# Ledger of designs, part 208: peptides against a protein of PDB entry 5VVV

Target 1, 276 residues: chain A of PDB entry 5VVV
Amino acid sequence: FLCGVVEGFYGRPWVMEQRKELFRRLQKWELNTYLYAPKDDYKHRMFWREMYSVEEAEQLMTLISAAREYEIEFIYAISPGLDITFSNPKEVSTLKRKLDQVSQFGCRSFALLFDDIDHNMCAADKEVFSSFAHAQVSITNEIYQYLGEPETFLFCPTEYCGTFCYPNVSQSPYLRTVGEKLLPGIEVLWTGPKVVSKEIPVESIEEVSKIIKRAPVIWDNIHANDYDQKRLFLGPYKGRSTELIPRLKGVLTNPNCEFEANYVAIHTLATWYKSN
Target 2, 276 residues: chain A of PDB entry 5VVV as posed
Amino acid sequence: FLCGVVEGFYGRPWVMEQRKELFRRLQKWELNTYLYAPKDDYKHRMFWREMYSVEEAEQLMTLISAAREYEIEFIYAISPGLDITFSNPKEVSTLKRKLDQVSQFGCRSFALLFDNIDHNMCAADKEVFSSFAHAQVSITNEIYQYLGEPETFLFCPTEYCGTFCYPNVSQSPYLRTVGEKLLPGIEVLWTGPKVVSKEIPVESIEEVSKIIKRAPVIWDNIHANDYDQKRLFLGPYKGRSTELIPRLKGVLTNPNCEFEANYVAIHTLATWYKSN

## One batch from the design tools (peptide; made by RFdiffusion4, then SolubleMPNN)

Design b2_p27_7_s1 (from b2_p27_7, 15 letters changed)
Fold by OpenDDE base, seed 3:
Structure b2_p27_7_s1 (fold): chain B 276 residues (1-276), chain A 27 residues (1-27)
Amino acid sequence: as target 1 above (276 residues)
Amino acid sequence: EKKEIEERKKKYEKAKEEEKKKRLESA
């Protein structure tokens, strides 16, 4: 069961010392996972093709080593979906080389994120792939196999919540393709009925699990505030029954951008997880 | 809810415009 934090917000990423402090807090609270997915990290998303510099490499190596020291699984995410051409073997090779570099930093767990992108393929991809889901699954499976089928590999769908599913969760052709064709060792990220789900009903997890043919990992935006800078949610982790735990592969909270605001968010997630 | 998704989309659109601008300044 993956339980911890995703740094998945828009806005200023956490500094390396905050991330190390996070790992210490995660270990102390018996949480086990950190997903590196800061949207405004240029080499994570906008410039995903760019290799890390020597200085950035040293920082990432140090961060990954610190995660290991605290027994925290460091998952490196990349978000190529803004401008990748899925049918272009050079793009696939560029993605491979980027993940090879991160593998050299000692990373063993990875994520491909297709969240917050247009549900349209370019002309070249339309000639090769039957749908956008087929394109995403193809590259995701290829990368997963290329990396030697790592124990933890995550996929974030473009339809990552109930409100993004067309026509709905159980009938989505996109999620059906993901469920049917995404390799079984790849985990699927889900935010619940909404991007920011006030509640995640058990029935909603049963519905999505059926179509994706696996238990999801919750990307939980309950404490996220990147979408509204006037929001600071300091409330407990709530609106999630503990009956979700046996129906999930994990829960990763995407918390407030303000690192110090997240004590209650992360601690109450840990309490929730241990209460099962 | 709809507003929050629209605001997140606007941040994304703005980031995409800033990227286009940087690419044009580097060419």
Scores: peptide ipSAE 0.038, ipTM 0.605, DockQ to the pose 0.041
Fold by OpenDDE base, seed 4:
Structure b2_p27_7_s1 (fold): chain B 276 residues (1-276), chain A 27 residues (1-27)
Amino acid sequence: as target 1 above (276 residues)
Amino acid sequence: EKKEIEERKKKYEKAKEEEKKKRLESA
């Protein structure tokens, strides 16, 4: 069971010292996972093709080493979906080289994120792939196999919550393709019924699990404030039955952008997880 | 090169604002 934090917000990424402090807190609270997915890291999303500099590499190596020291699984995410051409072998090769670089930093767990992108393929991809889901699954499976089938590999669908599913969760052709074609060793990220789910009913997890043919990992935006930085979500982790735990592969909270605001959010997630 | 960087930035900022809007509508 993956339980911890995703740094998955828009806005100023956490500094390396905050991330190391997070790992100390995660270990202390018997949480086990950190997903590196800061949307405003240019080399994560906007410039996903760009290799890390020597200085950035040293920082990431140090961060990955610190995660290991605290027994925290460091999952490196990349979000190529804004401008990748899935049918272009050079794009696939560029993605491979980027993940190879991160693997050289000692990273062993990876995520491909196709959240927060348009559902439209370019003309070249439409000639090769039957749908956007087929394109995403194809590259995801290829990358997963290329990396030697790492123990933890995550996929974030473009339809990552109930409100994004067309026509709905159980009938989504996109999620059906993901469920049927995504390799079984690849985990699927999900935010619940909404992007910010106040509640995640058990039935909603059973519905999505059926179509994706696996238990999801919750990307939990309950404490996310990147959409309204005038708000701080200082309340406890709530609106998730502990009956979800046996129905999930994990829960990763995407908390407030303000690192120091997250003590209650993360601590109460840990309490929730241990209460099962 | 510069134009491509500007187009990438525009796509990124557009996506960011659309997603902030969706999050706000979901909250």
Scores: peptide ipSAE 0.427, ipTM 0.884, DockQ to the pose 0.904
Fold by OpenDDE base, seed 1:
Structure b2_p27_7_s1 (fold): chain B 276 residues (1-276), chain A 27 residues (1-27)
Amino acid sequence: as target 1 above (276 residues)
Amino acid sequence: EKKEIEERKKKYEKAKEEEKKKRLESA
């Protein structure tokens, strides 16, 4: 069961010392996972093709080593979906080289994120792939196999919540293709019925699990504040039954952008996880 | 409480759509 934090917000990323302090807190609270997915890290999303510099490589190696010291699984995410051409072998090779570089830093767990992108394929991809879901699954399966089938590999769908599913969760052709064609060792990220889910009903997890043919990992935006920088979410982790735990592969909280605001959010997630 | 959380959700979904649009316009 993956339980911990995703750094998945828009705005200024956390500094390396905040991330190391997070790992110490996660270990102390018997949480086990950190997902590196900062939306405004240039080489994560907008400039995903660019290799890390020597200085950036030293920082990432130090961060991955610190996660290992605290027994925290470090998952490196990349978001190529803004401008990748899925049918272009050079784009696939560029993505492979980027993940090879991160593998050399000692990373063993990875994520491909297709959240917050357009549903339209370019003309070249339309000639090769029957749908956007087929293009995403094809590259995700190829990368997963290329990396030697790592123990933890995550996929974030473009339809990552109930409100983004067309026509709905149980009838989505996109999620059906993901469930049928995504390799069974790849985990699927989900935010619940909405982008920010107040409540995640058990029945809503049973519905999505049926179509994706696996238990999801919750990307939990309950404490996310990137959409309203004047608000801090200081309340407890709530509106999730403990009956969800046996029906999930994990829960990763995407908390407030302000690192210091997240004590209650992360501590109460740990209390919730231990209560089952 | 319920209204404020629905407003937060609509604001987040709208902010994600606006940020998505800005990122697609800047790429």
Scores: peptide ipSAE 0.073, ipTM 0.709, DockQ to the pose 0.052
Fold by OpenDDE base, seed 5:
Structure b2_p27_7_s1 (fold): chain B 276 residues (1-276), chain A 27 residues (1-27)
Amino acid sequence: as target 1 above (276 residues)
Amino acid sequence: EKKEIEERKKKYEKAKEEEKKKRLESA
């Protein structure tokens, strides 16, 4: 069971010292996972093709080593979906080289994120792939196999919540393709019925699990505030039954952008996880 | 409550779309 934090917000990323302090807190609270997915890391999303510099490489190696010191699984995410051509072998090769570089930093766990992109394929991809889901699954499976089938590999679908599914969760052709064609060792990220789910009913997890043919990992935006910088979400982790725990592969909270605001959010997630 | 969550969702979706759009316009 993956339990911890995703740094998945828009806005200023956490500094390396905040991330190390996070790992120390995660270990202390018997949480086990950190997903590196800061939307404002240019080399994570907008410039995903660009290799890390020597200085950035040293920082990431130090961060991955610190995660290991605190027994925290460091998952590196990349978000190529803004401008990748899925049918182009050069793009696939560029993605492979980028993940090879991160693997050399001692990273063993990876994520491909197709969140917050348009559902439209380019003309070249439309000639090769029957749907956007087929394009995403093809590259995700190829990367997963290329990396030697890492123990933890995550996929974030473009339809990552109930309200993004067309026509709905149980009938989504996109999620059906993901469920049928995504390799079984790849985990699927999900935010619940909404992008920011106040509640995640058990029935809603059973519905999505059926179509994706696996238990999801919750990307939990309950404490996310990147969309409203005038608000801090200081309340406890709530609106999730503990009966979700045996029905999930994990829960990763995407908390407030302000690192100092997250004590209650993360501590109460840990209490919730241990209450099963 | 339900309206506030839908407004928060619409605000989040719209803020993400506006932020994407700004980022795509700045690239």
Scores: peptide ipSAE 0.047, ipTM 0.687, DockQ to the pose 0.054

Design b2_p27_7_s2 (from b2_p27_7, 17 letters changed)
Fold by OpenDDE base, seed 1:
Parts: structure tokens; C-alpha cells; sequence
Structure b2_p27_7_s2 (fold): chain B 276 residues (1-276), chain A 27 residues (1-27)
């Protein structure tokens, strides 16, 4: 069971010292996972093709080593979906080289994110792939196999919540393609019925699990404030029954952008996880 | 809740629009 934090917000990323302090807190609270997915990291999303510099490589190696010291699984995410041509072998090879560089830093767990992108393929991809889901699954399976089938590999769908599913969760052709064609060792990220789910009913997890043919990992936006930085979400982790735990592969909270605001959010997630 | 979801969706849409623009200006 993956339980911890995703740094997945829009806004100023956390500094390396904040991330190391997070790992110390996660270990102390018996949490086990950190997902590196900061939207405003240029080499994560906008410039995903660019290799890390020597200085950035030293920082990432130090961060991955610190996660290991605190027994925290470090998952590196990349978001190529803004401008990748899925049918172009040069784009696939560029993505492979980027993940090889991060693997050399000592990273063993990875994520491919296709959140917050248009459902439209380019002309070249429409000639090769029958749908956008087929293009995403093809590259995700190829990368997963290329990396030697790592123990933890995550996929974030473009339809990552109930409100993004067309026509709905149980009838989505996109999620059906993901469920049928994504390799069984790849985990699927989900935010619940909504982008910011106040409540995640058990029945809603049973519905999505049926179509994706696996238990999801919750990307939990309950404490995310990136959409309204004038607000801080200081309340406890709530609106999730402990009956969800045996029906999930994990829960990763995407908390407030302000690192100092997240004590209650993360501590109460840990209490919730240990209560089952 | 609906207003918060709407604000989040509007922010993410604006972020994607900006990212698309910045990519076109860098190419």
C-alpha cells in the first residue's frame, strides 16, 4: 500500500531542504511514499525533453539518497503529454533517455502523467492510433518494459476523475482502453468523483476499479490550494472511509503549496491509514 | 464545492493555455 505525499501542485515547487524535512516526517508517521510531480518544474512538464544539468543531477541524487535514508519510496514523475508525438520514435527515444538519466541518479520508481492535457491527437498520431487512450497506453507499456518492469510504475489518465469521464466512469471508452490494454503491473492514479473530491464513496472506487481492472492509487486533492492560494486547507483528512484501504493500492495527498501548512493534513492521513 | 472545482478547472485550463503559448514562443 503506497501512503504519503505527491508534490503535484501548480506554483513554486518545494526546495530540497523542505523535501528532506518531509521525508523525516513521513518516516516518523509510518508513511512510505513521495511522488515528485511539481507542475512548474520546467524539466518535469514544459521542457520534459531537456536533460538535467550537472548541478540539477547532484541535487536530485542527494534528494533520492535522502529518501532512501528515511525508507521513503521516491517516485519520479514526468508529464510529456503537452507536446509529445506518440507515433514518433525520436520522441519515445528522448523520453527513454530522460528516464535513463533519472535511473542513474538511483531512482527505481516512475510515473507517466497525462493529466491536464487536451484529448486531441496530432495528425501523425491519428494515422497510427485508433484513440488517444491507445497512444498513451502504447508509450506507457513500452517505457515500463524498457525500464525492466519496475516494482512501482504509475500512470495518470487524462480522465483522472469522475467529472472528466465521457459519458461517465463505467461507460468511458478511454478508461475501458486503459483497463484492457495497460499492463497489469502499472498502477492507475485517480482523484475520486471530482478533481477536488470532498468525499470518496466506496461505490465510486468499486465502479472505477471495475473499468480499469485494478485498485487505483488515490491522488488526493482534499488539501490542495493551488487553485486558490488565498486559502489554506488546515483541516483533518476526512470524507474517506477506512473501508477504502483494502480497495486501494494507495493514497498520496497533494497538499497546500505552503509547506508549513501541511502538518495536520499529513499527520491525519497517517492516523487514517493506521486505523484500519 | 462546485465553485472550488470550477476555480481549479479554470486555473488548470489557464495553465495549459499558458504552457501552449510559452511552447510556441520558444520554438
Amino acid sequence: as target 1 above (276 residues)
Amino acid sequence: MEEEEKKRLEKYKKAVEKEKKDRLESA
Scores: peptide ipSAE 0.135, ipTM 0.648, DockQ to the pose 0.042
Fold by OpenDDE base, seed 3:
Structure b2_p27_7_s2 (fold): chain B 276 residues (1-276), chain A 27 residues (1-27)
Amino acid sequence: as target 1 above (276 residues)
Amino acid sequence: MEEEEKKRLEKYKKAVEKEKKDRLESA
């Protein structure tokens, strides 16, 4: 069961010292996972093709080593979906080379994120792939196999919550394709019925699990505040029955952008996880 | 923040705002 934090917000990423302090807190609270997915890291998304510089590489190596020291699984995410041509073997090779570099930093766990992109394929991709879901699954499976089928590999769908599913969760052709064609060793990220789910009913997890043919990992935006700078949610982790735990592969909270505001968010997630 | 990052953040914000409205209208 993956339990911990995703740094998945828009805005200023956490500094390396905050991330190391996070790992210490996660270990102390018997949480086990950190997903590196800062939306405003240029080489994570906008410039996903660009290799890390020597200085950036040293920082990432140090961060991955610190995660290991605290027994925290470091998952490196990349978000190529803004401008990738899925049918172009050079694009696939560029993605492989980027993940090879991160593998050399000692990373063993990876994520491909297709959140917050347009559903439109380019003309070249339309000639090769039957749908956007087929294109995403094809590259995700190829990358997963290329990396030697790592123990933890995550996929974030473009339809990552109930409100983004067309026409709905159980009838989504996109999620059906993901469920049918995504390799079974690849985990699927989900935010619940909504982008910011106040509640995640058990029935809603049973519905999505049926179509994706696996238990999801919750990307939990309950404490997210990047959408509203006036929001600071200091409340406990709530609106999730502990009956979800046996029905999930994990829970990763995407908390407030303000690192010091997250004590209650992360501690109450840990209490919730241990209460099962 | 490049213009594309702004558009992305606006899309996300607008989705969350819509979900909040739909909840207030359903209550």
Scores: peptide ipSAE 0.179, ipTM 0.743, DockQ to the pose 0.133
Fold by OpenDDE base, seed 5:
Structure b2_p27_7_s2 (fold): chain B 276 residues (1-276), chain A 27 residues (1-27)
Amino acid sequence: as target 1 above (276 residues)
Amino acid sequence: MEEEEKKRLEKYKKAVEKEKKDRLESA
């Protein structure tokens, strides 16, 4: 069971010292996972093709080493979906080289994120792939196999919540393709019925699990404030029955952008997780 | 909740639109 934090918000990323302090807190609270996915890391998303500099490499190596010291699984995410041509073997090779660089930093766990992108393929991809889901699954499976089938590999769908599914979760052709064609060792990220789910009913997890043919990992936006930084979400982790735990592969909270605001959010997630 | 969901979706849409524009201006 993956339980911890995703740094997945829009806005100023946490500094390396905040991330190390997070790992110490996660260990202390018996949480085990950190997903590196800051939207404003240019080399994670906008410039995903660009290799890390020597200085950035040293910082990431230090961060991955610190995660290991605190027994925290460090998952490196990349979000190529803004401008990747899935059918172009040079793009696939560029993605491979980027993940090879991160593997050299001592990273062993990875994620491919296709969140917050257009649901449309370019003309070249339409000639090769039957749908956007087929294109995403093809590259995700190829990268997963290329990396030697790492123990933890995550996929974030473009339809990552109930409100993004067309016509709905159980009938989505996109999620059906993901469920049928994504390799079984790849985990699927999900935010619940909404992007910001007040409640995640058990029945809603049973519905999505059926179509994706696996238990999801929750990317939980309950404490996310990136959409309205004038608000702080200081309340406890709530609106999730403990009956979800045996039906999930994990829960990763995407909390407030302000690192100092997240004590209650993360501590109450840990209490919730240990209550089952 | 519905207003917060709308605000989040509007922010992400605007972010994606800006990122597309900034890339087109830098190319």
Scores: peptide ipSAE 0.131, ipTM 0.651, DockQ to the pose 0.042
Fold by OpenDDE base, seed 2:
Structure b2_p27_7_s2 (fold): chain B 276 residues (1-276), chain A 27 residues (1-27)
Amino acid sequence: as target 1 above (276 residues)
Amino acid sequence: MEEEEKKRLEKYKKAVEKEKKDRLESA
């Protein structure tokens, strides 16, 4: 069961010292996972093709080493979906080289994120792939196999919550393709009924699990504030029954942008997880 | 670049705002 934090918000990423302090807190609270997915990290999303510099490499190596020291699984995410041509072998090769570099930093767990992109494929991809889901699954499976089928590999769908599913969760052709074609060793990220789910009912997890043919990992935006930086979400982790735990592969909270605001959010997630 | 970042954050913000509206209209 993956339980911890995704740094998945828009806005200024946490500094390396905050991330190391996070790992110490995660270990202390018996949480086990950190997903590196800061939207405004240039080489994570906008410039996903660009290799890390020597200085950036040293920082990431130090961060990955610190996660290991605290027994925290460091998952490196990349979000290529903004401008990738899925059918272009050069793009796939560029993605491989980027993940090889991160593998050299000692990273062993990875994520491909297709959140907050347009559903439109380019003309070249439409000639090769039957749908956007087929294109995403193809590259995700290829990268997963290329990396030697790592123990933890995550996929974030473009339809990552109930409100993004067309026509709905149980009838989505996109999620059906993901469920049928995504390799079984790849985990699927899910945000619940909404982008910001006040509640995640058990029935909603059973519905999505049926179509994706696996238990999801929750990307939980309950404490996310990047959409409204005038607000801090200081309340406890709530609106998730502990009956979800046996029906999930994990829960990763995407908390407030302000690192210091997250004590209650993360600590109460840990209390929730240990209450099962 | 900065305009495309703003456009993505705006898409996400608009989605969250819509979900908040839909919730207020259904209550």
Scores: peptide ipSAE 0.253, ipTM 0.782, DockQ to the pose 0.140

Design b2_p27_7_s3 (from b2_p27_7, 13 letters changed)
Fold by OpenDDE base, seed 3:
Structure b2_p27_7_s3 (fold): chain B 276 residues (1-276), chain A 27 residues (1-27)
Amino acid sequence: as target 1 above (276 residues)
Amino acid sequence: MKEEIEKLKKKYEEAKKKEIEEFRKSA
C-alpha cells in the first residue's frame, strides 16, 4: 500500500531541504511514499525532454538518497503529454534517456502523468493510434518494459476523476482502453469523483476499479490549494472511509503549496491509514 | 504553445476553484 505525499501542485516547488524534512516526517508517521510531480518544475513537464544539469543531478541524487535513508519510496514522475508525439520513435527515445538519467540517480520507481492535457492527438498520432488512450498506453507500456518493469510504476490518466470521464466512469472508452491495454503491473492514479473530492465513496472506487481492472492509487487533492493561494485547508483527512484501504493500491495526498501548512494534512492521513 | 498551456492550466484551475467553492459552501 503506497501511503504518503505527492508534490503535484502548480506553483513554487518545495526546496530540497523541505523535501528531506518531508521524508523525516513521513518516516516518523510510518508513511512510505513520495511522488515527485511538481507541475512548475520545467524539466518535469514543460521541458520534459531536457536532461538535468550537473547541479540538478547532484540535488536529485541527494534527494533520492535521503528518501532511501528514511525508507521512503521516491517515485519520479514525468509529464510529457503537453507536446509529445507518441508515434515518433525519437520522442520515445528522448523519454527513455530522461528516465535513464533519473535511474542513474538511484531512482527505481517512476510515473507517467497525462493529467491536465488536451485530449486531441496530433495528425501523426491519429494515423498510428486508434485513440488518445491507445497512444498513452502504448508509450507507458513501452517505458515500463524498457525500465525493466519496476516494482512501482504509476500512470495518471487524462480522465483522472469522475467529472472528467466521458460519458461517465463506467462507460468511458478512454478508461476502458486503459484498463484493457495498460500492463497489469502499472498502477493508475485517481482523484475520486472530482478533482478535489470532498468525499470518495467506496462505490466510486469499485466503479473505477472495475473499468481500469485494478485498484487505483488515490491522488488526493483534499488539501490542495494551488488554484487558490488564499485557500489554506487545515482540516483533517476526512470523507474517506477506512473501507477504501483494502480497495486501493495507495493514497498520496497532494497538499498545500505552503510546506509548513501540511502537518495536519499528512498526520491525519497517517492516522487514517493506521486506523484499519 | 505557451498560450494554449496557460489556457489549459486556467481551465483546470477554474474547475478546481469551482469545486473548492462548492466544498466550502458544503462545509
Scores: peptide ipSAE 0.428, ipTM 0.883, DockQ to the pose 0.164
Fold by OpenDDE base, seed 5:
Structure b2_p27_7_s3 (fold): chain B 276 residues (1-276), chain A 27 residues (1-27)
Amino acid sequence: as target 1 above (276 residues)
Amino acid sequence: MKEEIEKLKKKYEEAKKKEIEEFRKSA
């Protein structure tokens, strides 16, 4: 069971010292996972093709080493979906080289994120792939196999919540393709019925699990505030029955942008996880 | 690229804001 934090918000990323302090807190609270996915890291998303500099490499190596010291699984995410041509073997090779670099930093766990992108394929991809889901699954499977089938590999769908599914979760052709064609060792990220789910009913997890043919990992935006700087949700982790735990592969909270505001959010997630 | 990224970010922010307004009205 993956339980911890995703740094997955828009806005100023956390500094390396905040991330190390996070790992110490995660260990202390018996949480086990950190997903590196800061939307405004240029080399994570907008410039995903760009290799890390020597200085950035040293920082990432130090961060990955610190995660290991605190027994935290460090998952490196990349979001190529803004401008990747899925059918172009040079793009696939560029993605492979980027993940090879991160593997050399001592990273062993990875994620491909296709959240917050347009559903439209370019003309070249339309000639090769029958749908956007087929293009995403093809590259995800190829990268997963290329990396030697790492123990933890995550996929974030473009339809990552109930409100983004067309016509709905159980009938989505996109999620059906993901369920049928994504290799079984790849985990799927999900935010619940909504982007910011007040509640995640058990029935909603059973519905999505059926179509994706696996238990999801929850990317939980309950404490996210990147969309409204006037919002600070300091309430406990709530609206999630403990009956979800046996039906999930994990829960990763995407908390407030303000690192110092996240004590209650992360601590109450840890209490919830241990209560089962 | 920048304008399209800003449009997608705005769509995400609008979706989240709407969900939060609905959340606040239901509380």
Scores: peptide ipSAE 0.385, ipTM 0.863, DockQ to the pose 0.144
Fold by OpenDDE base, seed 2:
Formats: C-alpha cells, sequence, structure tokens
Structure b2_p27_7_s3 (fold): chain B 276 residues (1-276), chain A 27 residues (1-27)
C-alpha cells in the first residue's frame, strides 16, 4: 500500500530542504511514499525533453538518497502530454533517455502523468492510434517495459476523476481502453468523484476499479490549494472511510503549496492509514 | 505552447474553484 505525499501542485515547488524534512516526517509517521510531480518544475512538464544539468542532477541524486535514508519510496513523475507526439519514435526515445538519466540518479519508481492536457491528438497520432487512450497506453507500456518493469510504475489518466469521465466512469471508452490495454503491473492514479473530492465513497472506488481492472492509487486533492491561493485547508484528512484501504493500492495526498501548512494534513492521513 | 499551457492550467483552476464553491455551499 503506497501512502504519503504527492508534490503535484501548480506554483513554486518545495525546496530540497523542505523535501528532506518531508521525508523525515513521513518516516516518523510511518508513511512510505513521495511522488515527485511539481507542475511548475520546468523539466517535469513544460520542458520534459530537457536533460538535467550537472547541478540539477547532483540535487536530485541527493534528494533520492535522502528518500532512501528515510525508507521513503521516491517516485519520479514526468508529464510529457502537453506536446508529445506519441507516434514519433524520437519523442519516445527522448522520454526513455530522460528516464534513464533519472534511473542513474538511483531512482527505481516512476510515473507517467497525462493529467491537465487536451484530449485531442495531433494528426500524426490520429493516423497511428485509434484513440487518445490507445496512444497513452502504448507509450506507457513501452516505457514500463523499457525500464525493466519497475516494482512501482504509475499512470495518471486524463480522465483522472468522475467529473472528467465521458460520458461517466462506468461507460468511459477512455478508461475502458486503459483498463483493457494498460499492462497489469502499472498502477492507475485516481482522484475520486471530483478533482477536489469532499468524499470518496466506497461504491465510487468499486465502479472505477471495475473499469480500470485494478485497485487505484488515490491522488487526493482534499488539501490542495494551488487553484485558490487564499485557501488554506488546515482541517484533518476526512470523508474517506477506512473501508477504502483494502480496495486501494495507495493514497497520496497533494497538499497545500505552503509546506509548513501541511502538518495536520499529512499527520491525519497517517492516523487514517494506521486505523485499519 | 505557453498560451495553451496557461489555458489548460486555467481550465483546471476553474474546475477546482467551481468544485470548492460547491463544497463550501454544501458545508
Amino acid sequence: as target 1 above (276 residues)
Amino acid sequence: MKEEIEKLKKKYEEAKKKEIEEFRKSA
């Protein structure tokens, strides 16, 4: 069971000292996972093709080493979906080289994120793939196999919550394709009924699990505030029954952008996880 | 590219804001 934090918000990423302090807190609270997915990290999303510099490499190696020291699984995410051409072998090769570089930093767990992108494929991809889901699954499976089928590999769908599913969760052709064609060793990220789910009912997890043919990892935006800088949600992790735990592969909270505001958010997630 | 990224980000922010407004009205 993956339980911890996704740094998955828009805005200024956390500094390396904050991330190291996070790992210490996660270990202390018996949480086990950090997903590196900061939206405004240039080489994560906007410039996903760009290799890390020597200085950036040293920082990431130090960060990955610190996660290992605290027994925290460091999952490196990349979000190529803004401008990748899925059918272009050069794009696939560029993605492979980027993940090879991160593998050299000692990273062993990875994620491909297709959240917050347009559903329209380019003309070249439309000639090769029958749907956007087929294009995403194809590259995800290829990268997963290329990396030697790592123990933890995550996929974030473009339809990552109930409100983004067309026509709905149980009838989504996109999620059906993901469920049927995504390799079984790849985990699927899910956010619940909404982008910011007040509640995640058990029935909603059963519904999505049926179509994706696996238990999801929750990307939980309950404490996210990137969309409203005036919002600080300092309340406990709530609206999630502990009956979800046996029906999930994990829960990763995407918390407030303000690092110090997250004590209650992360601690109450840990309490929730241990209550099962 | 930059404008399209900003448009997608804005769509996400608008979706989250709407959901939170609904959340606040239901509280």
Scores: peptide ipSAE 0.397, ipTM 0.872, DockQ to the pose 0.150
Fold by OpenDDE base, seed 1:
Structure b2_p27_7_s3 (fold): chain B 276 residues (1-276), chain A 27 residues (1-27)
Amino acid sequence: as target 1 above (276 residues)
Amino acid sequence: MKEEIEKLKKKYEEAKKKEIEEFRKSA
C-alpha cells in the first residue's frame, strides 16, 4: 500500500531541504511514499525533453539518497503530454533517455502523467492510433517494459476523476482502453468523483476499479490550495472511509503549496491509514 | 457548501485551462 505525499501542485516547488524534512516526517509517521510531480518544474512538464544539468543531477541524487535513508519510496514523475508526438520514435527515444538519466541517479520508481492536457491528438498520431487512450497506453507500456518493469510504475489518465469521464466513469471509452490495454503491473492514479473530492464513496472506487481492472492509487487533492493561494486547508483528512484502504493500491495527498501548513494534513492521513 | 466546492472545482479547471493556453502561446 503506497501512503504519503505527492508534490503535484502548481506554483513554486518545494526546496530540497523541505523535501528532506518531509521524508523525516513521513518516516516518523510510518508513511512510505513521495511522488515528485511539481507542475512548475520546467524539466518535469514544459521542458520534459531537457536533460538535467550536472548541478541539477547532484541535487536529485542527494534527494533520492535522502529518501532511501528515511525508507521513503521516491517516485519520479514526468508529464510529456502537452506536446509529445506519440507516433514519433525520436520523442519516445527522448523520453527513454530522460528516464535513463533519472535511473542513473538511483531512482527505481516512475510515473507517466497525462493530466491537464488537451485530449486531441495531432495529425501524425491520428494516422497511427485509433484514440488518445491508445497512444498514451502504447508509450506507457513501452516505457514500462524498457525500464525493466519497475516494481512501482504509475500512470495518471487524462480522465483522472469522475467529472472528466465521458460520458461517465463506467461507460468511458478512454478508461475502458486504459483498463484493457495498460499492462497489469502499471498502477492508475485517480482523484475520486472530482478534481478536489470532498468525499470519496466506496461505491465510486468500486465503479472505477471495474473499468480500469485494478485498484487505483488516490491522488488526493483534499488539502490542495494551488487554485486559491489565499486559502490554507488546515483541517483533518476526512470524507474517506477506512473501508477504502483494502480497495486501494495507495493514497498520496497533494497538500498545500506552503510546506509549513501541511502538519495536520499529513499527520491525519497517517492516523487514518493506521486505523484500518 | 456544495456550491463552494463546485466554484472551487471550476476555479481549478479554469487555472488548468489557462496553463494549457499559456503553453500553446509560448510554443
Scores: peptide ipSAE 0.183, ipTM 0.646, DockQ to the pose 0.054

